# Designs tried in a protein design run: peptides against a protein of PDB entry 1LOE. Part 19

Target 1, 181 residues: chain A of PDB entry 1LOE
Amino acid sequence: TETTSFSITKFGPDQQNLIFQGDGYTTKERLTLTKAVRNTVGRALYSSPIHIWDSKTGNVANFVTSFTFVIDAPNSYNVADGFTFFIAPVDTKPQTGGGYLGVFNSKDYDKTSQTVAVEFDTFYNTAWDPSNGDRHIGIDVNSIKSINTKSWKLQNGKEANVVIAFNAATNVLTVSLTYPN
Target 2, 181 residues: chain A of PDB entry 1LOE as posed
Amino acid sequence: TETTSFSITKFGPDQQNLIFQGDGYTTKERLTLTKAVRNTVGRALYSSPIHIWDSKTGNVANFVTSFTFVIDAPNSYNVADGFTFFIAPVDTKPQTGGGYLGVFNSKDYDKTSQTVAVEFDTFYNTAWDPSNGDRHIGIDVNSIKSINTKSWALQNGKEANVVIAFNAATNVLTVSLTYPN

## One batch from the design tools (peptide; made by RFdiffusion4, then SolubleMPNN)

Design b1_p10_6_s3 (from b1_p10_6, 7 letters changed)
Fold by OpenDDE base, seed 1:
Structure b1_p10_6_s3 (fold): chain B 181 residues (1-181), chain A 10 residues (1-10)
Amino acid sequence: as target 1 above (181 residues)
Amino acid sequence: VDILSMSFSL
């Protein structure tokens, strides 16, 4: 079994295993994707390529990721747009901002993007988001339009605990989010 | 983001 793993408990100013893109940066030992201003995109990539599919065997990697995050918007009733955990090709660059979360460019399925994302979406985009208008967690495959979603109650300024797991044998991706405190 | 852990296994 080929395994790639890492843990970051404190994000330093010179974090060697991350590549920062756009407005992404570290401050006070935390990874910050954007400041609380409009029209910004920030991303951070793990610096080493990960082998997730073996063309010779057909095997697909299992994975588990866990992280904590805080969304701290100055106005709790006006929060945009959220963020994603994503897997994309090694040469990936920031994509369309706003509701596309800097990861996608279309609501139409685009196999050439080769991108899977779990979105934590705080802003309702009528063109592709669930019609109930709820803030939500979504699973995105080659499109900003999620293949599945679940309503999520944002607790502004509170720390969320996230676990994302993919089981290659069952082809099931699971997401859990809790506010433990 | 405060804490991050990742593991891939192939």
Scores: peptide ipSAE 0.618, ipTM 0.953, DockQ to the pose 0.434
Fold by OpenDDE base, seed 4:
Structure b1_p10_6_s3 (fold): chain B 181 residues (1-181), chain A 10 residues (1-10)
Amino acid sequence: as target 1 above (181 residues)
Amino acid sequence: VDILSMSFSL
């Protein structure tokens, strides 16, 4: 078994194990993906490639990821698009912004993107989001149109705890989000 | 993002 693990408790200005893209940066020991302005995309990648698929056996890696986040919109009734945790090819670059969250370019399934994401989507895009208009958590496979979603009530400015786990044996991805305070 | 932890096993 090959295991890769890491933990970042404080994000420094020279965080060597992250690659920053677009507007992504660190400030006050936190990773900040976007500024509260229009049309910004920021990403951060773990700097080392992760072996998540064995071509010889077909085995896929199990993984568990946990993080905390804050979405702090200037106007709680006019928020931006949200963010994702994603897995993409090593040469991945920022993709379409806005509702595509800088990770995808299409609502149609596109295997060539080779991207899986868990979205924390705070903006209703009529063309692909759940029709109820709720802010939601979504599982995205090669498309911004989620294969599954769950309504989620954003608490603007509050810290959320997230756990994302994938069980390769069952092919099940689980996501949990809580506001502990 | 405040803290981040990841573990992958293959």
Scores: peptide ipSAE 0.591, ipTM 0.949, DockQ to the pose 0.435
Fold by OpenDDE base, seed 2:
Structure b1_p10_6_s3 (fold): chain B 181 residues (1-181), chain A 10 residues (1-10)
Amino acid sequence: as target 1 above (181 residues)
Amino acid sequence: VDILSMSFSL
């Protein structure tokens, strides 16, 4: 068994195990993905490639990730799109199309992207988001159009706890979000 | 983002 693990409790100004892309940066020991302006994308990648698929055995890695975040989205119209936790090829680059959360570039399924994301979506994009217009958590596989979504009642400005787990044996990805405070 | 922890096992 090959295991890759890391934990960051305080994001420093020189976080050596992260690669920052776009407008992503750290401040006050937190990771901030975007500037509070239009047309901004920011990402942070774990700096070391992770072996998630064994070509010889066909095995796919199990994983668990947990993180906390705060989003300020007091309304549904004058806000950013949200953010994702994502897994992508090592040469992944920020995507700048509006609504694509910096990760995808199409609602069409594209197997060549080899990208999986869990989105925390705060903006309703009529072309691909659930028709109820709710803020939502989505599981995205090779497309910004989620394969599954769940309505998410945002507690604006409050710290959320997220756990994302993948069981390779069952091919099931689970997402939990709670507001402990 | 505040605390982040990740573990991958293959």
Scores: peptide ipSAE 0.586, ipTM 0.950, DockQ to the pose 0.415
Fold by OpenDDE base, seed 3:
Order: C-alpha cells, then sequence, then structure tokens
Structure b1_p10_6_s3 (fold): chain B 181 residues (1-181), chain A 10 residues (1-10)
C-alpha cells in the first residue's frame, strides 16, 4: 500500500509543497485563489505527483480531504463563479474561460482531460448549471456540466467546513459542507 | 482556504 498524506495548517509565503498558478497566492497564513477584481483566475497544486491508479493491479486510490473556506458573494449577479477542489494530470494548466472555474473549458464531456472536480458554484450559467438557478455544489467529471449537484445555501463571508471522500470499492464520492458557527 | 488535510491510499 502506497500512502500520500499532507496537512497545511498555516499557508506560508514560500510554501514549498504548493505550485501557484495564475493569481493564486498566500496572505495572512491563508491560501487565496483570486485577487479582489473582475476576471481573475488562480490555482494551487500540490507539488508532488500522486499515484491514484495502478495499471498493473487495477487498484484505485481511496482518498479523503478536508479544508475550510470563505467566499464573499453578497448577490447572485455581480460575483465570481466560485471555486473547485480538483484532481488533474501533472501538466494541468489554468483555464480562463468565464464560468469554468479555472479548471474546464467545455460543457461537453472530454475524457482526455482526465479531470475530476468538486465545485462550489456561486454563479448561474444558464448553459450548463441546474435550471433552478441555485448556488450549488457539483461533482464534475471531464466537464463543467456536473454529473450531480445539490443546492447550497451560502452563508456569505462565513467559514465553511468541507470534507470530500472517495471510496474506490464503491466508486462513490461524498461531499459534506457545514457552517459550524 | 485554511487547514487543509489530504490522504491518498493506493
Amino acid sequence: as target 1 above (181 residues)
Amino acid sequence: VDILSMSFSL
């Protein structure tokens, strides 16, 4: 069994185990993905490649991740798109198309992207988002059009706790989001 | 983002 684990309790200015892309940076010991302006994309990648599939045995990795985050989106129209936790190939590059959360570039399924994301989406894109227009959590596989979504009641500016877990035996990804305060 | 923890097991 190969296990890769890490934790970051304080994000430093020279965080050695992260690769920053676009406007991603650290400030006040937190990871900030965007500047407080329009049309900004930022990402942070774990710097070491992770083996998630063994071609010889067929084994797929189980994983669990937990983090906290804050989003400021006081309305539904003059706000950015949200953010994602994602797993992608090592040569992944930030995507700048509006609504694609810096990760995808099409609503069409593209198996060659080999990208899975959990989105926390604050902007309704009529072309691919759930028709009810709610802010939502989505599971995205090779497309910005989620394979499954759940309405998310955003508590603006409040710290959310997230847990994402994948069970390889059942092929089930679970997402939980709570506001403890 | 704060207090990030991840674990992969293969």
Scores: peptide ipSAE 0.593, ipTM 0.950, DockQ to the pose 0.373

Design b1_p10_6_s4 (from b1_p10_6, 7 letters changed)
Fold by OpenDDE base, seed 2:
Structure b1_p10_6_s4 (fold): chain B 181 residues (1-181), chain A 10 residues (1-10)
Amino acid sequence: as target 1 above (181 residues)
Amino acid sequence: VSITSMSFSL
């Protein structure tokens, strides 16, 4: 068996185990994905490749990740699209299309993307988001159009604690978001 | 305290 793990409590200005893409940067020991302007995309990748899927055996690894985030989205119109936790091929590059969260580029299923993401979506894109218009958590497989979503009531500017776990034996992905206060 | 959780089979 193989296990890879990492933990970042404070994000430094020269964080060696992260690759920053686009407008992603660190400030005050936090990771900030985007500038507070239109048409900005930022990402941060763990710098070392991780064996998630074995092409020879077809086996998929279990994984668990946890993080804390803050989103400022006081309204539904003058805000960014949200963000994702994602797993993608090592040569993944940021995508600039609006609404695609910097990860995808189409609502059509494209297996060549080889990308799985958990989205925390704060902007209603009529072309692919749930029709109720709610902010939502979504699970995205090779498409920005989530295979499953759940409404999420954002507590604006508050810290949310997230746990994402995948059980390969059951093929179940679990997402938990908690506002502790 | 508020919790939002979801689980599903891929």
Scores: peptide ipSAE 0.493, ipTM 0.940, DockQ to the pose 0.069; fails the geometry check
Fold by OpenDDE base, seed 5:
Structure b1_p10_6_s4 (fold): chain B 181 residues (1-181), chain A 10 residues (1-10)
Amino acid sequence: as target 1 above (181 residues)
Amino acid sequence: VSITSMSFSL
């Protein structure tokens, strides 16, 4: 079994192993997807293709990813849409912004999207989000409408540690988010 | 400390 791995502890001004899309950029050793400005989408892709899903055999690789993020809204009661960790085809480009998080274009299942995302959704979109209105973690498969969600309480301005793991043998995706404080 | 965790079969 072949394994591919990478680690970025500090994001430089000219990060060679990332492809920046939209408004994504690095500053102060952080990857910044968007500022607190309307109508912006920022993305960053790992620059090398990773063999996660084999379209010929149907085999899927195991994977584990971990990262730390901060959502810092100037007004804790007026936040934007959130962000995703996603896996998409190598030629992926920014998609619809706003509630679609720059990753999807529809709430209807679209197999041609070939995109799986874990969303950290901070804004309630009545058309597809859970009716309780909670901010949530969602698992999105070829649609912005999550196949599963879990309520999540945003701690504005605080660092959250995330671990996402996929077990191909069991076909189980696990997401863990921790605020250390 | 607060922890949110979920597992789902795809």
Scores: peptide ipSAE 0.496, ipTM 0.938, DockQ to the pose 0.069
Fold by OpenDDE base, seed 1:
Structure b1_p10_6_s4 (fold): chain B 181 residues (1-181), chain A 10 residues (1-10)
Amino acid sequence: as target 1 above (181 residues)
Amino acid sequence: VSITSMSFSL
């Protein structure tokens, strides 16, 4: 069984196993996607290709990922736009910013994007987000319009622990987010 | 402690 794993506790300036895109960078041992300024996109990719879906056999890999994140907006009542954990083709480049979170270009299903994302969405985009206007966790498949969402209460400036697991046998994706305090 | 969790069949 092929297995790929990695762990990054401290993000260094010369992080060899990451590819930085856009405004993404490391500082103070943290991966920073964006500063608190408008109209920026930052991404970081794991540098090694991972076999998620085998087109020849149709097999899909199991995976588990965990990370901690902080969203620290200067105004806790106006926070945009959030971020994603995403899986995309190896040659992926930054996509549309803003509400598209730098990973998608359309709310319409586009199979050519070959992108799956778990979004942590802090900003209500009327064109595609759940009508209740809640900040939410979303599962995005080839579209910024989530196929499933769960309301989530942002704690601005606080560390959140996330676990994302996919079971290929059951085809179930599980997301858990915890504010430990 | 605040926990948000979801499971979805793709």
Scores: peptide ipSAE 0.493, ipTM 0.937, DockQ to the pose 0.069
Fold by OpenDDE base, seed 4:
Structure b1_p10_6_s4 (fold): chain B 181 residues (1-181), chain A 10 residues (1-10)
Amino acid sequence: as target 1 above (181 residues)
Amino acid sequence: VSITSMSFSL
């Protein structure tokens, strides 16, 4: 059994273990994915490949990730699309922005995407999002149309603590989001 | 404190 781990407590100006894409950058010890302007996509990738899926055996690794995020929309009543934590091929590049969150290009299942994402979706896209219109956490497999969602209330400008865990033995993905205040 | 949790079998 092999284990890979990393921790980034503060994001520096030369964060060498991350690959920044699009508008992603670091400032004031934070990773900033996008500016509060239209049509921006920013991503950050861990710089080393992670052995999640073994092509020889078909086995999938367990993983746990935790992070703290802030969505700070300039207008609480006009919030943009949100963001994802995602796992994608090593050569992944930014995809369609807006409601596709820079990670997907289709609401139809596309196995060639080879991408799994946990979305924190703050904008209702009528074509694929849950019809109740709620902001939500979604599990996305090769499609921006989530295979499962749960309503989530954004607290604009507030820190949220997230834990995402995958248990390979049970094939269960767990997402926990906490606003501590 | 507000907590939102979900578990899903892939």
Scores: peptide ipSAE 0.495, ipTM 0.938, DockQ to the pose 0.070

Design b1_p10_7_s1 (from b1_p10_7, 3 letters changed)
Fold by OpenDDE base, seed 4:
Structure b1_p10_7_s1 (fold): chain B 181 residues (1-181), chain A 10 residues (1-10)
Amino acid sequence: as target 1 above (181 residues)
Amino acid sequence: SFSLKNIYVG
């Protein structure tokens, strides 16, 4: 079967294979999604569509993605909402900000969203987040209300390594996050 | 729908 792959080791000011949306930009060879200000949404999309789902056959591709991220919060006890890795239709545009992470618009399941996301959620939204109030990693399918979550301790300013893999045969998504340093 | 096998936080 056909395989598509790409790699970005550092982000330049003229990153040709990314489409920036909202407040997303590159600086110091990093992709920056938001600034430490209220109500900002930044997104970056891979510029070439990837055939993940075949609407005719229903077949879904396997995929693996890895990345590192840093969350820099002015106050480690008062952080913003976090961010997501997401897969969405090619014409996707920024959605509701804040707790919706710029990716969703509802806690109710909305199949028209056609969006799957892994959230790294640093802010407790009472209406949909796990009741324990923990920062968490979640899998979001057509809703900001995660289908599953796990508590996660943010290390402010530290690099986290993430691996996300999807097995189409089993329809199982796996997420790994580590702080190697 | 998607299923979650593992979320590893280390």
Scores: peptide ipSAE 0.076, ipTM 0.740, DockQ to the pose 0.058
Fold by OpenDDE base, seed 2:
Structure b1_p10_7_s1 (fold): chain B 181 residues (1-181), chain A 10 residues (1-10)
Amino acid sequence: as target 1 above (181 residues)
Amino acid sequence: SFSLKNIYVG
């Protein structure tokens, strides 16, 4: 079996294995997706295409990814939308629509987008987010409207450790988020 | 700690 792996412990100014889109950039060894202003979107893509889905056989690869992030969202109204870990076709481009986390452009299911995302959503969009208004983690398949969500109590400004794993045999995606003590 | 699982994500 073929395996692709990468690890980035520190993000450099000339990070060659990342493609930056929009306002995404590195500073002080960190990846920063957006500036803390309105109407900004930023993304970073792993620069090498990864063979996750085989169109000929239909086989899907297993994968596991882990990362650490910090979000500053001291309130529920004057904050950004959040961010995603996403998998998309190689020609993927940033999406600028508000609330779509730079990845999607519709709440309608669009199988042609071939995009899967795990969202860490800090802004309540009435049109598609869970009605309780909670900050949440969601699994998004070809739509900003999550197929599954879970309320997430953000520890503002604290480092969160995330593990995302997909088991192709069971067709189960798992997301784990912890705040280390 | 938070955990989210979903079946049939593809």
Scores: peptide ipSAE 0.064, ipTM 0.755, DockQ to the pose 0.047
Fold by OpenDDE base, seed 1:
Structure b1_p10_7_s1 (fold): chain B 181 residues (1-181), chain A 10 residues (1-10)
Amino acid sequence: as target 1 above (181 residues)
Amino acid sequence: SFSLKNIYVG
């Protein structure tokens, strides 16, 4: 088996292992996807392609990723739209913004998207989000409409620790989020 | 296909 790993503890101004798209950039050693303004999309991609799924054999790799994020909105009662961790084809480009989080274009299942995302969704879109209106974590497969969600209480301005793991033997994707402080 | 579940929030 082949293993690929990487770690970024500080995001520099010339981060060679990231491809920035849209409004994504680095500042003060942090990766910033968007400023707190309307109608912006920012993305950052790991620059080296990773072979996760073999189309010929159907084999899928295990993976584990961990990261820390901060959502720091000027108004904690009006926060949009959140962000995603996503896996997409190597030629991926920014998609629809707003509630589509720059990663999807439809609430309908689109096999051609070939995109899996874990969303940290701070804004309720009535057309596809859970009916309780809660901010939530969701797992998205080829659609912005999550196949599974769980309510999540945003702590504005505080660091959240995330672990996302995929077990190929069980075909289970697990998401864990904690606020350690 | 994937069985995507097990979301834990603490």
Scores: peptide ipSAE 0.068, ipTM 0.734, DockQ to the pose 0.058
Fold by OpenDDE base, seed 5:
Structure b1_p10_7_s1 (fold): chain B 181 residues (1-181), chain A 10 residues (1-10)
Amino acid sequence: as target 1 above (181 residues)
Amino acid sequence: SFSLKNIYVG
């Protein structure tokens, strides 16, 4: 029943409550995961461990997160690879880049990963993405191959508002995305 | 807008 919360409205150059990994950094009060260049993986972790899953009892906490993101690609028709919001064990490190989004290493289910992600996937990977080729939002559990997806229309350069909520009692994860402008 | 709900997360 304990609740932990945090809020970051402006990302400073010395953001003490974030751990930056790879190419992730802050500029102009924004968190920047990657620049529009090849071979980049950037991540940012909340610096304090949060008790979401209890390995002894199997209990999972409720959680809700909201954020705004922008994907601003030089070519709107060639955008790779997207990004995730993810929950992973303490001491997590960047994983495979590219289509694995720096969070996973395989399309095979790997319970030892202990990683859950909501992907905002802008690039079609034939080996695991939905066959329609659409850009999509997906729920990833211990695999880059999503357990569920829905097509999503990217608005390049526009701010998207996201809310992700998990209800542990019902095992329902809800993702909402809007482009207010 | 976009919404996705999944009842089989865990």
Scores: peptide ipSAE 0.063, ipTM 0.751, DockQ to the pose 0.045

Design b1_p10_7_s2 (from b1_p10_7, 3 letters changed)
Fold by OpenDDE base, seed 4:
Structure b1_p10_7_s2 (fold): chain B 181 residues (1-181), chain A 10 residues (1-10)
Amino acid sequence: as target 1 above (181 residues)
Amino acid sequence: SFSLNNIYVG
């Protein structure tokens, strides 16, 4: 079985293996998805398509990804919507912003989206988010309304380590988030 | 479809 892998330790101003969309950019060796202003959407895509799903056989590849992120909100009690790690078609473009995180357009299941995301959601959207109002991690399949969530306490300005793994044999996606410091 | 068994937050 063929394996594809890549690693980006530091983000440069001319990052050849990324496609930037919207307000996404690099600064200080970091990938910055959005500025702390209203209604911004920024995305970054791996520049080479990854064959993760075989339409002919229906087989899906295993994958693991890890990254570190920081959410640095101007006000710890008034933060933006959060962000996602997502897998989408190669021609994907920024979608609806705000609570849709620039990745989805509906809370209703839409197979045509062909998008799977892990959301790190810092804003409570009454229409689709867990009723407890907690900030949360969610698994989104073709909808901004997560199929599963878990409460998550944002540490503003702190680095979070994330590991996302998918087991194709079991169709199980696992997410781990830690604040090591 | 996808299933989620483990979300670790710590």
Scores: peptide ipSAE 0.077, ipTM 0.752, DockQ to the pose 0.058
Fold by OpenDDE base, seed 5:
Structure b1_p10_7_s2 (fold): chain B 181 residues (1-181), chain A 10 residues (1-10)
Amino acid sequence: as target 1 above (181 residues)
Amino acid sequence: SFSLNNIYVG
């Protein structure tokens, strides 16, 4: 099976293999999706199409991705809204902001979205989030309402290491997150 | 650390 891979260790001011959307940009060799201000949606897409899903056969490719992220909020007790790693059609554009994380438009399942996301959700939206109100990691398939979630304790300002892997043979998605320091 | 395992539903 053919394999496609890429790696970005430093984000430059003219990162040609990324498409920036909304307020996303690079600074100090890091990708910044949003500043700590209201009404911001930032996204970054890998610029080349990758064959993940075959619409004719329904087959899905294996994939694995790893990244580090930092959420650095001025107030650790009031943090909104989080971010996602997502896979979407090649012509994808920013969707609804706020609790929809710029990736979805509804809590209702919409197969036409063709979008899968892993959310790192720091804000409780009563209409669709787990009722315990915890910050959480969720798996989202064609809806902002996660098919599964797990509570996650945000360490504000600290680097988190993430690995997301999908096994197509078993249809199992795995997510791991660690705070190494 | 955190880990989550889930079945993909496409």
Scores: peptide ipSAE 0.048, ipTM 0.714, DockQ to the pose 0.046
Fold by OpenDDE base, seed 2:
Structure b1_p10_7_s2 (fold): chain B 181 residues (1-181), chain A 10 residues (1-10)
Amino acid sequence: as target 1 above (181 residues)
Amino acid sequence: SFSLNNIYVG
């Protein structure tokens, strides 16, 4: 059984195990995805391809990832769309369409995109987001339109701890978010 | 604390 793992506790100015796309960059040992302006997108990819799906057997790997993040979204209108943790093909490129979180480009299901994302969504897009307008966590499979969502009460500017785990045997993806006290 | 579980991925 092959296992790939990595850990980044501090993000350096020359983080060699990350590929930065768009406006993504590191500063003060933090990863910053976007500037606080309109029409900006940034991403960071783990630089080494990982084998999570075997096309010959159909087997999918288990995985667990954890991270902390801070979002500054003091209101629901003059804020960015949020961000995702995502898994995509090695040649993935940033997507610039508004509301698509830099990862997707359509609300239509597109199996060829082979992209899975966990979104932390801070902007209500009428065309695809849950109708209650809540900030939410979503699981996105080949579409910005989540297959499942849960309302999320953002603690603005506070660090959140996230754990995302996938169990291939049960086909269950679990997302946990906690604000430490 | 928040949790979201989905039994279908992919």
Scores: peptide ipSAE 0.076, ipTM 0.760, DockQ to the pose 0.047
Fold by OpenDDE base, seed 3:
Structure b1_p10_7_s2 (fold): chain B 181 residues (1-181), chain A 10 residues (1-10)
Amino acid sequence: as target 1 above (181 residues)
Amino acid sequence: SFSLNNIYVG
């Protein structure tokens, strides 16, 4: 078997293994996707392509990733769209449509996008989000319209711990989020 | 095809 792994404990000003897109940058050893202003998109990609699926054998890799994040809105009642962890083709580019979290551009399923995302969605978009209007975690496959969601209460300004794991044998993606503090 | 059923929020 072949395994690829990486760990970033501190994000430096010249982070060699990241590709920054849009407004994404590093400051104070943290990766910052956006400032608290309207109509901004920031992304960061791991710089080395990772083989998740082998087209010749059909084998799919297991993977696990963990990270912490903070959403810090000046007004907890006026929060923007949120963010995603995503896997996409190497030539992926930021998407600027409102509500699409910088990753997608349609609520219609598009297999050619080849994009999977876990969304941490803080804004209710009536056209595609769960009708209860709750902030939520979602799993997105080739569409901003999640295939599965769960209500999530944002703790503004607090660090959340996330673990995302994929089991290739069962084709199950698992998302865990906790607020340890 | 993916079965993406498990979301845990604590």
Scores: peptide ipSAE 0.079, ipTM 0.745, DockQ to the pose 0.056

